# Designs tried in a protein design run: peptides against a protein of PDB entry 6JX3. Part 27

Target 1, 85 residues: chain A of PDB entry 6JX3
Amino acid sequence: AEFRLRPEISVAQTDYGMVLLDGRSGEYWQLNDTAALIVQRLLDGHSPADVAQFLTSEYEVERTDAERDIAALVTSLKENGMALP

## One batch from the design tools (peptide; made by RFdiffusion4, then SolubleMPNN)

Design b2_p14_6_s4 (from b2_p14_6 with K6R L11R S14R)
Fold by OpenDDE base, seed 5:
Structure b2_p14_6_s4 (fold): chain B 85 residues (1-85), chain A 14 residues (1-14)
Amino acid sequence: as target 1 above (85 residues)
Amino acid sequence: KKPYVRPSITRLGR
């Protein structure tokens, strides 16, 4: 399924990296560089498989680890109210 | 290839 942020979530670029802000609750989260990269690619329409391939191509990470980390991040974003289920 | 850092998110506040 398509990865999408919840409508109340906005993306901000700060001097310290990507931040996701919940416009309703005021809660906001900072993403590290890897998380931001993954989110950006997913939002651009790349599949998790695409992102995993990208990560293994660019970084010292195995495919299974990349896939696990992507899935865990997506789950976290959903559970913390940033991404649509 | 570049060193890999696992993705993380940190709640900054509300």
Scores: peptide ipSAE 0.789, ipTM 0.950, DockQ to the pose 0.971
Fold by OpenDDE base, seed 2:
Structure b2_p14_6_s4 (fold): chain B 85 residues (1-85), chain A 14 residues (1-14)
Amino acid sequence: as target 1 above (85 residues)
Amino acid sequence: KKPYVRPSITRLGR
């Protein structure tokens, strides 16, 4: 299924990294560089498997760990109201 | 390959 942000969420690029803003509540979340990279690729239409492959090719991370971390991030984004279920 | 840092999100509030 396609990864999508909730309609009230906007992305801001700051000098300190990616921030996701809830336009209704005013709440905002900062993503570290890895999280931002994952989100960017998912929003571009890459599957979690694609992202895992990308991470293992560029970074010192094993496939299983990359998959786990991607899944955990997606879960967090959904549970904290940033991504659609 | 680059050092890997696990993804994280931090709620900054309002």
Scores: peptide ipSAE 0.788, ipTM 0.949, DockQ to the pose 0.927
Fold by OpenDDE base, seed 1:
Structure b2_p14_6_s4 (fold): chain B 85 residues (1-85), chain A 14 residues (1-14)
Amino acid sequence: as target 1 above (85 residues)
Amino acid sequence: KKPYVRPSITRLGR
């Protein structure tokens, strides 16, 4: 299934990184550089497997760790009301 | 390859 943000979520780019704002609750979250990179690629239509391959090619990370971290991030984004299930 | 930092999210407020 495709990764999508909830419709009430707005994306802002700041000097401190990507920020996601919930227009209904007013909650806003900052993503670190790695999280922002993952979200950007997922929103562009890349699969988690694609993103894992990208991470292992550019960063000092093992494939299994990359896959785990991507999955954990996606779970967090869904649980915190930013991404659609 | 670049140093890897695990992805993180931080709630800034409401």
Scores: peptide ipSAE 0.789, ipTM 0.949, DockQ to the pose 0.964
Fold by OpenDDE base, seed 4:
Structure b2_p14_6_s4 (fold): chain B 85 residues (1-85), chain A 14 residues (1-14)
Amino acid sequence: as target 1 above (85 residues)
Amino acid sequence: KKPYVRPSITRLGR
């Protein structure tokens, strides 16, 4: 299924990295570089499998670790009200 | 390949 942010979430690029802002609650979150990269690729339409392949190609990470980290991030984004279920 | 840092999110507040 397509990864999508909730409609009330805005994306901002700052000198400190990607920030997601909830326009309704005012809550906002900082993503580190890896999280931002994953989110960007998912929003561009890449599957988690695609992203895992990308990570293992570019970074010193094993496939299973990449897949775990992507899944955990997606879950966190959903649970914290940033991504649609 | 580049060093890998696990993805993280940090709540900055309201």
Scores: peptide ipSAE 0.789, ipTM 0.949, DockQ to the pose 0.964

Design b2_p14_7_s1 (from b2_p14_7, 4 letters changed)
Fold by OpenDDE base, seed 2:
Structure b2_p14_7_s1 (fold): chain B 85 residues (1-85), chain A 14 residues (1-14)
Amino acid sequence: as target 1 above (85 residues)
Amino acid sequence: SSFGQISVPELRPR
């Protein structure tokens, strides 16, 4: 299934990077630049495998580490109620 | 400040 945010979550771009806002609770999370990049690509429809390939091509990271980072991020977003399971 | 922070290790461009 495609990566999707929960309907109550909105994306805001700030001078300090991407922020995800829960419109119901008012809670919000700031993403660091790498996390924001991953989320942006996932929301654009790229698969985790696509994103891993992109990261290893553009950045100094090994494929296994990129895959782990992406998986951990997705898990965090789901557990914190930002992404649909 | 934010309610929370979501991060992965920062990466260095090639």
Scores: peptide ipSAE 0.704, ipTM 0.911, DockQ to the pose 0.735
Fold by OpenDDE base, seed 4:
Structure b2_p14_7_s1 (fold): chain B 85 residues (1-85), chain A 14 residues (1-14)
Amino acid sequence: as target 1 above (85 residues)
Amino acid sequence: SSFGQISVPELRPR
């Protein structure tokens, strides 16, 4: 399934990077630059495989590490109530 | 300073 945020989650850009805000609870999470990059690409419709290829092409990272990081990020976003399962 | 932080290991551009 496509990567989607939960409807109560808003994306904000700050001086310190991307922030995800839960409009119901008021909880918010700051993403570091790499996490923000991945989330942006996923929200734009790129698959995890697409993102992994992008990361390995543009950055000094191995494919397996990129895949691991993407998977871990997606899992965290789902488990913390930011992304739809 | 945020309620939470979501991080992936930072990457260096090629």
Scores: peptide ipSAE 0.706, ipTM 0.912, DockQ to the pose 0.721
Fold by OpenDDE base, seed 1:
Structure b2_p14_7_s1 (fold): chain B 85 residues (1-85), chain A 14 residues (1-14)
Amino acid sequence: as target 1 above (85 residues)
Amino acid sequence: SSFGQISVPELRPR
């Protein structure tokens, strides 16, 4: 379904790229540019399939690899308490 | 540095 961040998570832009900050714990996670791009599109309402199509169209990546990268990222965000399950 | 890092393989634009 819809990808959503947990309510305590805020997004910040830094010199090192996108950072997700947990306002309760103070923990924060830096995303590289590709991860940030995926998160941004997911937050904008695009499905993982939509994002995979976008990545393969705009970047030198195979569909299978794009899908795997997106899935791994979403899993990481959920496991680290940033995205809602 | 950050508390944690989450990275996806860097992609090259077409």
Scores: peptide ipSAE 0.707, ipTM 0.912, DockQ to the pose 0.715
Fold by OpenDDE base, seed 5:
Structure b2_p14_7_s1 (fold): chain B 85 residues (1-85), chain A 14 residues (1-14)
Amino acid sequence: as target 1 above (85 residues)
Amino acid sequence: SSFGQISVPELRPR
C-alpha cells in the first residue's frame, strides 16, 4: 500500500527542517534531516524497499539498519496520527 | 519550538 499522510496533515519546509502540521489540532512535529529525507521519498512514491536501497547507496548505513529505521519511522508517523494506516 | 519531534538516527553521506 502507498504511504500517504492523513488529509489534515500539511508538510512545511522550515529553517528548522521539515515540519508536519495537523490543521485540525494545531499540533506539529519537527523531523530530523534523515526522517525528512525518508518521508520525502515515500511521498514521491518510492516503496520502503526503494528507500532502503537509496539510503544504503547514499549513506554509510547497512541495509538492515536502513530497513529498521524506515519501519520505525512509518510506525511512528501512523501512531502519532500523521500517516494513514 | 515544535509540539514534538520525530527522528531516526542521523546518517553520514558516503
Scores: peptide ipSAE 0.711, ipTM 0.915, DockQ to the pose 0.741

Design b2_p14_7_s2 (from b2_p14_7, 6 letters changed)
Fold by OpenDDE base, seed 4:
Structure b2_p14_7_s2 (fold): chain B 85 residues (1-85), chain A 14 residues (1-14)
Amino acid sequence: as target 1 above (85 residues)
Amino acid sequence: SSYGEISVPALRPR
């Protein structure tokens, strides 16, 4: 399924990185640079496999580690109410 | 400061 944010979530770019804001609760989450990069690519329509390939190509990370990091991030975003299941 | 942080282990560019 396509990665999507919940409708109440807004994306903001700050000097300190990407922030996801819940317009209902007011909670906001700051993403570190790697997380932001992954989220951006997912929102652009790239599959997790695409993102893993991108990460291994551009960064010193093994494929299995990239895949795990992406999966963990997606899970975190869903569990924290930012991404749709 | 943010309500929380969502992080992935930092990566080093090749």
Scores: peptide ipSAE 0.694, ipTM 0.908, DockQ to the pose 0.736
Fold by OpenDDE base, seed 2:
Structure b2_p14_7_s2 (fold): chain B 85 residues (1-85), chain A 14 residues (1-14)
Amino acid sequence: as target 1 above (85 residues)
Amino acid sequence: SSYGEISVPALRPR
């Protein structure tokens, strides 16, 4: 299934990186650069497998670690009410 | 500052 943010979540680009803002609660979350990169690619329609391949090609990371990091990020976004299940 | 932080371990470019 396609990765999607919840309707109330907006994306803002700041001098410190990507921020996700919950328009209902006012909560906002700062993403580090790697997390932002993953989210951007997922929102662009790339699959987690696509993103893992991208990460391993561009960065010093093993495929298994990239897959784990992506899965953990997606889980965090869902658990914090930012991404649709 | 932010309400929270969501992070992935930082990666180094090849």
Scores: peptide ipSAE 0.691, ipTM 0.907, DockQ to the pose 0.740
Fold by OpenDDE base, seed 3:
Structure b2_p14_7_s2 (fold): chain B 85 residues (1-85), chain A 14 residues (1-14)
Amino acid sequence: as target 1 above (85 residues)
Amino acid sequence: SSYGEISVPALRPR
């Protein structure tokens, strides 16, 4: 399924990295660089499998670990009200 | 600074 942010969530690129802003609550979350990279690729339309392949090719990470990290991030974003289910 | 941080274990480029 397509990864999408909730309508009230916007992305800001700051000097400190990617931030997700909730326009309703005013809450915001800073993403670390790896999380931001994954989110950017997902928002660009890449599948989790695409992202896992990208991570293993460009970074020192095993496929299983990349897949787990991506899945955990997506779950977190959905559970924290940033991404659509 | 931020309300919270969302992180994935940092990766090192090959």
Scores: peptide ipSAE 0.694, ipTM 0.908, DockQ to the pose 0.732
Fold by OpenDDE base, seed 5:
Structure b2_p14_7_s2 (fold): chain B 85 residues (1-85), chain A 14 residues (1-14)
Amino acid sequence: as target 1 above (85 residues)
Amino acid sequence: SSYGEISVPALRPR
Protein backbone atom coordinates (compact mmCIF):
# COMPACT_ATOMS: atom_id res chain seq x y z
CA ALA B 1 0.00 0.00 0.00
CA GLU B 2 1.02 3.61 -0.52
CA PHE B 3 2.88 5.28 2.33
CA ARG B 4 1.11 8.43 3.50
CA LEU B 5 1.41 10.82 6.39
CA ARG B 6 -1.64 11.68 8.42
CA PRO B 7 -3.37 14.86 7.21
CA GLU B 8 -2.44 16.83 10.31
CA ILE B 9 1.26 16.11 9.85
CA SER B 10 3.42 18.66 8.11
CA VAL B 11 6.97 18.28 6.88
CA ALA B 12 9.59 20.92 7.51
CA GLN B 13 13.17 21.01 6.34
CA THR B 14 15.45 22.53 8.97
CA ASP B 15 19.14 23.05 9.45
CA TYR B 16 19.08 19.93 11.60
CA GLY B 17 17.19 17.83 9.07
CA MET B 18 13.60 16.82 8.45
CA VAL B 19 11.00 17.56 11.10
CA LEU B 20 7.49 16.14 11.21
CA LEU B 21 4.99 18.32 13.06
CA ASP B 22 1.51 17.41 14.25
CA GLY B 23 -0.49 20.58 13.74
CA ARG B 24 -3.15 19.50 16.20
CA SER B 25 -1.14 18.31 19.18
CA GLY B 26 2.00 20.34 18.62
CA GLU B 27 4.17 17.25 18.91
CA TYR B 28 7.08 17.20 16.53
CA TRP B 29 9.80 14.73 15.70
CA GLN B 30 13.28 15.21 14.36
CA LEU B 31 14.45 12.62 11.87
CA ASN B 32 18.06 11.72 11.39
CA ASP B 33 19.43 11.97 7.88
CA THR B 34 18.93 8.34 6.93
CA ALA B 35 15.36 8.31 8.21
CA ALA B 36 14.64 11.54 6.34
CA LEU B 37 16.01 10.08 3.12
CA ILE B 38 13.78 7.04 3.43
CA VAL B 39 10.69 9.12 4.24
CA GLN B 40 11.35 11.45 1.33
CA ARG B 41 11.55 8.57 -1.12
CA LEU B 42 8.45 6.89 0.28
CA LEU B 43 6.51 10.15 0.02
CA ASP B 44 7.71 10.49 -3.56
CA GLY B 45 5.94 7.24 -4.33
CA HIS B 46 8.76 4.75 -4.17
CA SER B 47 7.90 1.39 -2.66
CA PRO B 48 9.84 -0.01 0.28
CA ALA B 49 11.46 -2.39 -2.18
CA ASP B 50 12.49 0.56 -4.35
CA VAL B 51 13.96 2.30 -1.34
CA ALA B 52 15.85 -0.80 -0.25
CA GLN B 53 17.39 -1.09 -3.70
CA PHE B 54 18.30 2.58 -3.60
CA LEU B 55 19.97 2.28 -0.21
CA THR B 56 22.01 -0.77 -1.11
CA SER B 57 23.20 0.84 -4.31
CA GLU B 58 24.33 4.10 -2.76
CA TYR B 59 25.29 3.14 0.79
CA GLU B 60 27.27 0.47 2.57
CA VAL B 61 24.31 -1.59 3.69
CA GLU B 62 23.09 -5.09 2.92
CA ARG B 63 19.65 -5.63 1.43
CA THR B 64 18.28 -7.38 4.50
CA ASP B 65 19.48 -4.59 6.78
CA ALA B 66 17.99 -1.94 4.50
CA GLU B 67 14.67 -3.77 4.51
CA ARG B 68 14.74 -4.01 8.30
CA ASP B 69 15.55 -0.33 8.68
CA ILE B 70 12.72 0.71 6.37
CA ALA B 71 10.20 -1.54 8.06
CA ALA B 72 11.21 -0.36 11.52
CA LEU B 73 10.98 3.28 10.46
CA VAL B 74 7.53 2.84 8.96
CA THR B 75 6.38 1.11 12.13
CA SER B 76 7.75 3.94 14.26
CA LEU B 77 6.01 6.56 12.16
CA LYS B 78 2.71 4.74 12.45
CA GLU B 79 3.06 4.13 16.17
CA ASN B 80 3.91 7.77 16.83
CA GLY B 81 0.82 8.91 14.97
CA MET B 82 2.59 10.34 11.95
CA ALA B 83 1.81 7.87 9.17
CA LEU B 84 -1.50 6.35 8.21
CA PRO B 85 -1.92 2.64 8.99
CA SER A 1 14.99 20.11 20.92
CA SER A 2 12.22 18.15 19.28
CA TYR A 3 9.46 16.37 21.12
CA GLY A 4 11.21 13.21 20.08
CA GLU A 5 13.60 11.68 17.62
CA ILE A 6 13.01 9.05 14.99
CA SER A 7 16.15 7.54 13.62
CA VAL A 8 17.49 4.82 11.39
CA PRO A 9 21.01 3.50 11.81
CA ALA A 10 23.29 5.91 10.00
CA LEU A 11 24.56 4.78 6.63
CA ARG A 12 27.86 5.49 4.96
CA PRO A 13 27.95 6.32 1.26
CA ARG A 14 29.71 3.89 -1.02
Scores: peptide ipSAE 0.697, ipTM 0.908, DockQ to the pose 0.754

Design b2_p14_7_s3 (from b2_p14_7, 6 letters changed)
Fold by OpenDDE base, seed 5:
Structure b2_p14_7_s3 (fold): chain B 85 residues (1-85), chain A 14 residues (1-14)
Amino acid sequence: as target 1 above (85 residues)
Amino acid sequence: SSFGQISVRPLRPR
């Protein structure tokens, strides 16, 4: 399924990178640069497989490692209430 | 200074 943020989640760009804000609870999560890059690509409509291909082409990372990192990030975002299942 | 942090390992550009 398409990666989507929950409707109460807003994206903010800060000096410390991307932040995901929950407008209801007030909770917010800072993403490091790699996480932010992945989230941006997913929100732009790229599949996890697309993002893995992007990462391996642009960075010194193996496909399997990229796939695992993306999957773990998506899981974290869902478990922390940022992304829809 | 955030509620939490979500990170993926830093990557080195080719």
Scores: peptide ipSAE 0.747, ipTM 0.922, DockQ to the pose 0.746
Fold by OpenDDE base, seed 4:
Structure b2_p14_7_s3 (fold): chain B 85 residues (1-85), chain A 14 residues (1-14)
Amino acid sequence: as target 1 above (85 residues)
Amino acid sequence: SSFGQISVRPLRPR
């Protein structure tokens, strides 16, 4: 299924990187560069497999590590109420 | 500072 943020979550670009803001609670999360890169590509419609291929092509990372990191990030975003299940 | 932090391992460009 497609990766989507929950409707109350908005994306902001700051001088310090991507930030996710919960408009209901006021909670906000700063993403580091790698997390932001993955999230943006997922939001752009790329599959996790697409993102893994991108990461391994552009960066010094093994495919299995990229896949694990992407899966863990997606799970965290869902469990923390930022992404739709 | 932020309420939370979402981090994935830093990556080095090829």
Scores: peptide ipSAE 0.747, ipTM 0.921, DockQ to the pose 0.720
Fold by OpenDDE base, seed 3:
Structure b2_p14_7_s3 (fold): chain B 85 residues (1-85), chain A 14 residues (1-14)
Amino acid sequence: as target 1 above (85 residues)
Amino acid sequence: SSFGQISVRPLRPR
Protein backbone atom coordinates (compact mmCIF):
# COMPACT_ATOMS: atom_id res chain seq x y z
CA ALA B 1 0.00 0.00 0.00
CA GLU B 2 1.11 3.53 -0.78
CA PHE B 3 2.27 5.75 2.07
CA ARG B 4 -0.19 8.61 2.46
CA LEU B 5 -0.79 11.39 4.93
CA ARG B 6 -4.20 12.02 6.40
CA PRO B 7 -6.10 14.73 4.52
CA GLU B 8 -5.99 17.15 7.45
CA ILE B 9 -2.18 17.00 7.59
CA SER B 10 -0.14 19.68 5.86
CA VAL B 11 3.55 19.56 5.07
CA ALA B 12 5.63 22.66 5.61
CA GLN B 13 9.29 23.35 5.09
CA THR B 14 10.60 25.60 7.83
CA ASP B 15 13.91 26.96 9.01
CA TYR B 16 13.87 24.13 11.52
CA GLY B 17 13.15 21.40 8.97
CA MET B 18 10.06 19.59 7.79
CA VAL B 19 6.93 20.09 9.88
CA LEU B 20 3.69 18.15 9.71
CA LEU B 21 0.69 20.19 10.85
CA ASP B 22 -2.73 18.86 11.80
CA GLY B 23 -5.13 21.51 10.57
CA ARG B 24 -7.92 20.29 12.79
CA SER B 25 -6.18 20.02 16.15
CA GLY B 26 -3.37 22.49 15.61
CA GLU B 27 -0.79 19.94 16.67
CA TYR B 28 2.42 19.91 14.70
CA TRP B 29 5.45 17.67 14.58
CA GLN B 30 8.98 18.64 13.66
CA LEU B 31 11.00 16.00 11.84
CA ASN B 32 14.75 15.79 12.09
CA ASP B 33 16.77 15.59 8.91
CA THR B 34 16.78 11.82 8.62
CA ALA B 35 13.06 11.52 9.26
CA ALA B 36 12.33 14.29 6.77
CA LEU B 37 14.45 12.59 4.13
CA ILE B 38 12.56 9.34 4.53
CA VAL B 39 9.13 10.98 4.57
CA GLN B 40 9.87 13.05 1.50
CA ARG B 41 10.95 10.01 -0.48
CA LEU B 42 7.89 8.06 0.62
CA LEU B 43 5.65 10.96 -0.37
CA ASP B 44 7.43 11.09 -3.72
CA GLY B 45 6.26 7.55 -4.34
CA HIS B 46 9.27 5.48 -3.39
CA SER B 47 8.57 2.25 -1.57
CA PRO B 48 10.12 1.52 1.81
CA ALA B 49 12.43 -0.89 0.02
CA ASP B 50 13.46 1.85 -2.39
CA VAL B 51 14.17 4.17 0.50
CA ALA B 52 16.21 1.53 2.32
CA GLN B 53 18.31 1.02 -0.78
CA PHE B 54 18.81 4.76 -1.08
CA LEU B 55 19.89 5.09 2.54
CA THR B 56 22.38 2.25 2.43
CA SER B 57 23.86 3.62 -0.78
CA GLU B 58 24.26 7.18 0.42
CA TYR B 59 24.89 6.76 4.14
CA GLU B 60 26.81 4.58 6.55
CA VAL B 61 23.92 2.38 7.57
CA GLU B 62 23.23 -1.32 7.19
CA ARG B 63 20.21 -2.53 5.24
CA THR B 64 18.58 -4.09 8.28
CA ASP B 65 18.97 -0.90 10.29
CA ALA B 66 17.58 1.21 7.46
CA GLU B 67 14.56 -1.05 7.10
CA ARG B 68 13.91 -0.97 10.84
CA ASP B 69 14.24 2.80 11.02
CA ILE B 70 11.83 3.30 8.12
CA ALA B 71 9.28 0.93 9.60
CA ALA B 72 9.53 2.59 13.01
CA LEU B 73 9.07 6.03 11.47
CA VAL B 74 6.00 4.95 9.52
CA THR B 75 4.57 3.46 12.69
CA SER B 76 5.19 6.70 14.58
CA LEU B 77 3.47 8.73 11.90
CA LYS B 78 0.44 6.46 12.02
CA GLU B 79 0.32 6.43 15.82
CA ASN B 80 0.50 10.22 15.96
CA GLY B 81 -2.39 10.54 13.53
CA MET B 82 -0.44 11.86 10.58
CA ALA B 83 -0.34 8.92 8.19
CA LEU B 84 -3.21 6.79 6.97
CA PRO B 85 -3.23 3.15 8.10
CA SER A 1 1.69 21.42 24.25
CA SER A 2 0.98 21.33 20.54
CA PHE A 3 4.56 20.68 19.47
CA GLY A 4 6.07 17.27 18.99
CA GLN A 5 9.24 15.81 17.56
CA ILE A 6 9.80 12.77 15.39
CA SER A 7 13.39 11.72 14.90
CA VAL A 8 15.35 8.98 13.21
CA ARG A 9 19.00 8.37 14.01
CA PRO A 10 21.37 10.80 12.35
CA LEU A 11 23.13 9.28 9.37
CA ARG A 12 26.67 9.82 8.19
CA PRO A 13 27.08 10.27 4.46
CA ARG A 14 29.44 7.89 2.74
Scores: peptide ipSAE 0.745, ipTM 0.921, DockQ to the pose 0.874
Fold by OpenDDE base, seed 2:
Structure b2_p14_7_s3 (fold): chain B 85 residues (1-85), chain A 14 residues (1-14)
Amino acid sequence: as target 1 above (85 residues)
Amino acid sequence: SSFGQISVRPLRPR
C-alpha cells in the first residue's frame, strides 16, 4: 500500500532540514538528510523498492542495506505516530 | 532542539 502520513502530521522545511510536526500534540521530529530524502520520495509516490533502487544508484550503499534502512525508517514513522499503517 | 530525531545512516554520493 502507499506510504501516507497521518492527517495531523505536516511537513515543514527548515534551515536544518525536514521536520514532521504533529498539529494535535505539538510533537515534532527532525529528520536527517537521508531520512528526509526517503520520506520525500515515498510521499511522491515511489515504492520502497523504487527508493532502494534510487539510493543504490545515487549513493554508495548496497541494495540490502538500502532496503533495511527504508524498512526501518517506515517502521519508526509508523511507531512514532507519523505514518499510517 | 526538537522533540525527537529520526535518522538514517548518512550516505555518500557516487
Scores: peptide ipSAE 0.740, ipTM 0.919, DockQ to the pose 0.739

Design b2_p14_7_s4 (from b2_p14_7, 5 letters changed)
Fold by OpenDDE base, seed 1:
Structure b2_p14_7_s4 (fold): chain B 85 residues (1-85), chain A 14 residues (1-14)
Amino acid sequence: as target 1 above (85 residues)
Amino acid sequence: SSYGEISVPELRPR
């Protein structure tokens, strides 16, 4: 399934990294660099599998760890109301 | 600071 942010969520770049802001509630979540990279690629249309392949190719991480991190991130984004189910 | 933080383990470039 396509990864999409909820319509009320805005992406902002700050000195501390990517931030996802909920325009309705005012809640915002800061992403660390790796999380931001994953989100960016997902938003660009890459599948989680694509992202895992990218991470293992460019970074010192094993495929299983990359997959787990991506899955955990996606889950967090959905649970915190930032990504559509 | 932010309302919350979402992070995954930082990765080192190859």
Scores: peptide ipSAE 0.707, ipTM 0.908, DockQ to the pose 0.729
Fold by OpenDDE base, seed 2:
Structure b2_p14_7_s4 (fold): chain B 85 residues (1-85), chain A 14 residues (1-14)
Amino acid sequence: as target 1 above (85 residues)
Amino acid sequence: SSYGEISVPELRPR
């Protein structure tokens, strides 16, 4: 299934990076630059495999580490109520 | 400040 945010979640761009805001609870989460990059690519329709390939090509990271980071991020977003399961 | 932070280890560009 495609990566999707929950309907109550809004994306805001700030001078300090991407913020995800829950319009119902008012909670908001700051993403660091790498997390924001991953989320942006996932929302653009790239698969986790696509993102891993992108990261290894553009950054000093091994494929296994990129895959682990992406998986951990997606899990966090789901567990914190930002992304749909 | 924010309610929380969601982060991945920062990466260095090649």
Scores: peptide ipSAE 0.706, ipTM 0.907, DockQ to the pose 0.736
Fold by OpenDDE base, seed 4:
Structure b2_p14_7_s4 (fold): chain B 85 residues (1-85), chain A 14 residues (1-14)
Amino acid sequence: as target 1 above (85 residues)
Amino acid sequence: SSYGEISVPELRPR
């Protein structure tokens, strides 16, 4: 159940943060800082539970809220064709 | 300026 981007998606770092670019369509999505942080950790192999623990430790967020945000982000990335199912 | 934005609520460091 590892988190992976679709093969056509590339990651770019810009002055405004992380961008995911679809090399086929040319569509690109900018991530806000928190989303980028989550994606980076997931791509590094951390589980959603790992990421939730990280967020609650480093930021002013409750575990339930962190879990919700991570789940919503993962769902969005899959539904928008950026992450593999 | 992007095609779209993917975001979650911004968090404040402890």
Scores: peptide ipSAE 0.705, ipTM 0.908, DockQ to the pose 0.735
Fold by OpenDDE base, seed 3:
Structure b2_p14_7_s4 (fold): chain B 85 residues (1-85), chain A 14 residues (1-14)
Amino acid sequence: as target 1 above (85 residues)
Amino acid sequence: SSYGEISVPELRPR
């Protein structure tokens, strides 16, 4: 399924990195650089598998670890109300 | 500075 943010969530690019802002609650979450990279690629339409391939190609990470990190991040974003299930 | 942070382990470029 396509990765999508909830409609109340806005993306802001700041000098400190990507921030996700909930326009209803006012809560905002700052992503670290790797998390932001993953989210950006997912929002651009890349699949988790695409992202894993990208990470292993560009960074010193094993495929299994990349896949685990991506899955954990997606789960967190959904559970914390930022991404649609 | 932020409500919270969402992080995955930082990666080193090849």
Scores: peptide ipSAE 0.707, ipTM 0.908, DockQ to the pose 0.731

Design b2_p14_8_s1 (from b2_p14_8 with K5R L10R)
Fold by OpenDDE base, seed 4:
Structure b2_p14_8_s1 (fold): chain B 85 residues (1-85), chain A 14 residues (1-14)
Amino acid sequence: as target 1 above (85 residues)
Amino acid sequence: KPYVRPSITRLGTL
């Protein structure tokens, strides 16, 4: 399914990386470079499989590890109220 | 390139 942020979430680009702010609760989270890259690609419409392929082509990571990390990130974003289920 | 696992860090609440 399509990856989407919750409507109350704002994205900010900072010197320290991508930050997600919940406009309702005020809670905000920092994404490291890899997480930001994954989120950006997902938001652009790439599938997790696409992102995994991208990661393995650009970074020293195995496909299974990339897939696991993407899935874990997506789960975290959903569970922490940043992404739609 | 070296791979760094994705991470999110809760910074706080405004």
Scores: peptide ipSAE 0.786, ipTM 0.948, DockQ to the pose 0.973
Fold by OpenDDE base, seed 3:
Structure b2_p14_8_s1 (fold): chain B 85 residues (1-85), chain A 14 residues (1-14)
Amino acid sequence: as target 1 above (85 residues)
Amino acid sequence: KPYVRPSITRLGTL
């Protein structure tokens, strides 16, 4: 399944990192650097497996941990109304 | 390089 943001979500690159704004509710969230990296790659069409491989190649993280963290982030983005189910 | 777990933080409402 393709990762997509909800249509009401705007992405901003700020001095404080990636920010997602809900244009309907007005809620906005900051992503830390790792979360922003994951979201950017998913939006570019990479699969979660692709992203996990990337993380393990660039960072001091085990594959299982990377996979868990990607899945948890995606779940959070859906639960907070930023990503489509 | 060092790994930091991904996180999101609700900043507020505009």
Scores: peptide ipSAE 0.786, ipTM 0.948, DockQ to the pose 0.971
Fold by OpenDDE base, seed 2:
Structure b2_p14_8_s1 (fold): chain B 85 residues (1-85), chain A 14 residues (1-14)
Amino acid sequence: as target 1 above (85 residues)
Amino acid sequence: KPYVRPSITRLGTL
């Protein structure tokens, strides 16, 4: 299914990178460049498979590692209340 | 390009 942020989550671009803010709890998280890139592509409608292909084409990473890292990030975003199940 | 694994860091609570 499509990757979506929870309604209460706001995205901010800062000089230090992408930040996700929970407007209800006030909790906020910073994403590194790779995580921000993955989130941006997922929000644009690319599938995890699409993102993995993109990562392997642009970076020195194997497909299986890219897939695992994307899955782990998505899980973290869901578990920390940023993304919808 | 060199690959850096994705990471998230909790900054705090406003």
Scores: peptide ipSAE 0.785, ipTM 0.948, DockQ to the pose 0.971
Fold by OpenDDE base, seed 1:
Structure b2_p14_8_s1 (fold): chain B 85 residues (1-85), chain A 14 residues (1-14)
Amino acid sequence: as target 1 above (85 residues)
Amino acid sequence: KPYVRPSITRLGTL
């Protein structure tokens, strides 16, 4: 399904990279460059499969590894209250 | 390009 951030989550660019801020709790999380790229593409409407294809085309990563990493990231974002389930 | 696995890090609470 469509990847979406929770409505209380704001995206900010900081000296530490992309940061997701929960406007209700105040909790905030730093994303490294790869995570930020994945999130950006998902938010743009690309599927995890699309993102995996992109990663394998641009980076030295196997498809299976890319898919695993994307899935793990999405899970983390949901579990930590950043993305809608 | 070299691949770096995605990572998120909790920075704290404002």
Scores: peptide ipSAE 0.786, ipTM 0.949, DockQ to the pose 0.960

Design b2_p14_8_s2 (from b2_p14_8, 4 letters changed)
Fold by OpenDDE base, seed 2:
Structure b2_p14_8_s2 (fold): chain B 85 residues (1-85), chain A 14 residues (1-14)
Amino acid sequence: as target 1 above (85 residues)
Amino acid sequence: KPYERPRITRLGTL
């Protein structure tokens, strides 16, 4: 399944990192560097498995932890109204 | 590189 942001969500790059803004509610969220990287790769069409492999190659993280963290992030983005279910 | 778990933080409402 394709990872996709909701149409009302805009992405802004700030000095504090990636920010997701809801153009309807005005609510905005900051992503740390790893969250931003994950989102960017997912939006580029990489699968969660691809992202996990990338994380383990770039960071000091085990595959299982990477997979868990990606899944948790995706869930959070969906639950907080940023990503489509 | 050192790994930091992904985090999202609600900053507020414009």
Scores: peptide ipSAE 0.780, ipTM 0.946, DockQ to the pose 0.968
Fold by OpenDDE base, seed 3:
Structure b2_p14_8_s2 (fold): chain B 85 residues (1-85), chain A 14 residues (1-14)
Amino acid sequence: as target 1 above (85 residues)
Amino acid sequence: KPYERPRITRLGTL
């Protein structure tokens, strides 16, 4: 399924890096560089498998670890009200 | 390059 942010979430590029802002609650969340990269690629339409392949090509990370980390990030984004289920 | 695990951090409420 397509990865999408909730409609109330805005993406901001700030001095803190990529930040997701909830326009209703006012909550805002910082993504580190790796998380931002993953989110950007998912929003561009790449699958988690595509992103895992990308991470292993760019970073010192094993495929299984990349897949686990992507899945965990997606879960966190959904649980914290940033991404649609 | 070195890998940093993805992290999200709640900064607060505006």
Scores: peptide ipSAE 0.781, ipTM 0.946, DockQ to the pose 0.962
Fold by OpenDDE base, seed 4:
Structure b2_p14_8_s2 (fold): chain B 85 residues (1-85), chain A 14 residues (1-14)
Amino acid sequence: as target 1 above (85 residues)
Amino acid sequence: KPYERPRITRLGTL
C-alpha cells in the first residue's frame, strides 16, 4: 500500500536534518539522513523494494539489511503516530 | 558510501 504521513504531521527541513512535527500533540522527531531519504522516496511513491535497491546502489549495505531497515523504520513511523497504517 | 541505519529520535514536545 501507499506510504503516507498522517494529516497532522508536518515535515520540516533543518540544519540537522528532516524533522516530523505532530501538529496535534506537539511531539516532534528527527530523522537521520538515511531515514529521511527512505521517507522521501516512499512519499514520492517508490516501493520499499525500490528504496532497498536505491540504498544498495548508493551505500555500503546489503539488500537484506536495507529491506529490514526500511521495514523497521516504517513500523516505527506507524507506531509513533507519524505514518498512516 | 558508508551506510548508517535509519534512526528516528524523539526531540520533545512543543
Scores: peptide ipSAE 0.780, ipTM 0.946, DockQ to the pose 0.974
Fold by OpenDDE base, seed 1:
Structure b2_p14_8_s2 (fold): chain B 85 residues (1-85), chain A 14 residues (1-14)
Amino acid sequence: as target 1 above (85 residues)
Amino acid sequence: KPYERPRITRLGTL
């Protein structure tokens, strides 16, 4: 399943890091560096498994933790109206 | 590198 942002979501790079803005509601969210990295790779077409492999190669994180964190982030992005289901 | 869990933070509404 392809990860995609909702059409009304805009991405901005700010001093706060990556920010997602809902052009309809006006609600906006900041992503920390790890979240931004995950989103960027998913949007580029990498699978969650690809991203988990990347995280374990770059960071001090176990594969299981990386996979859980990616899944939780994706769920949050969908629940908060930023990503398509 | 040290790992920081991914986080999203609601900043507000424009």
Scores: peptide ipSAE 0.780, ipTM 0.947, DockQ to the pose 0.971; fails the geometry check

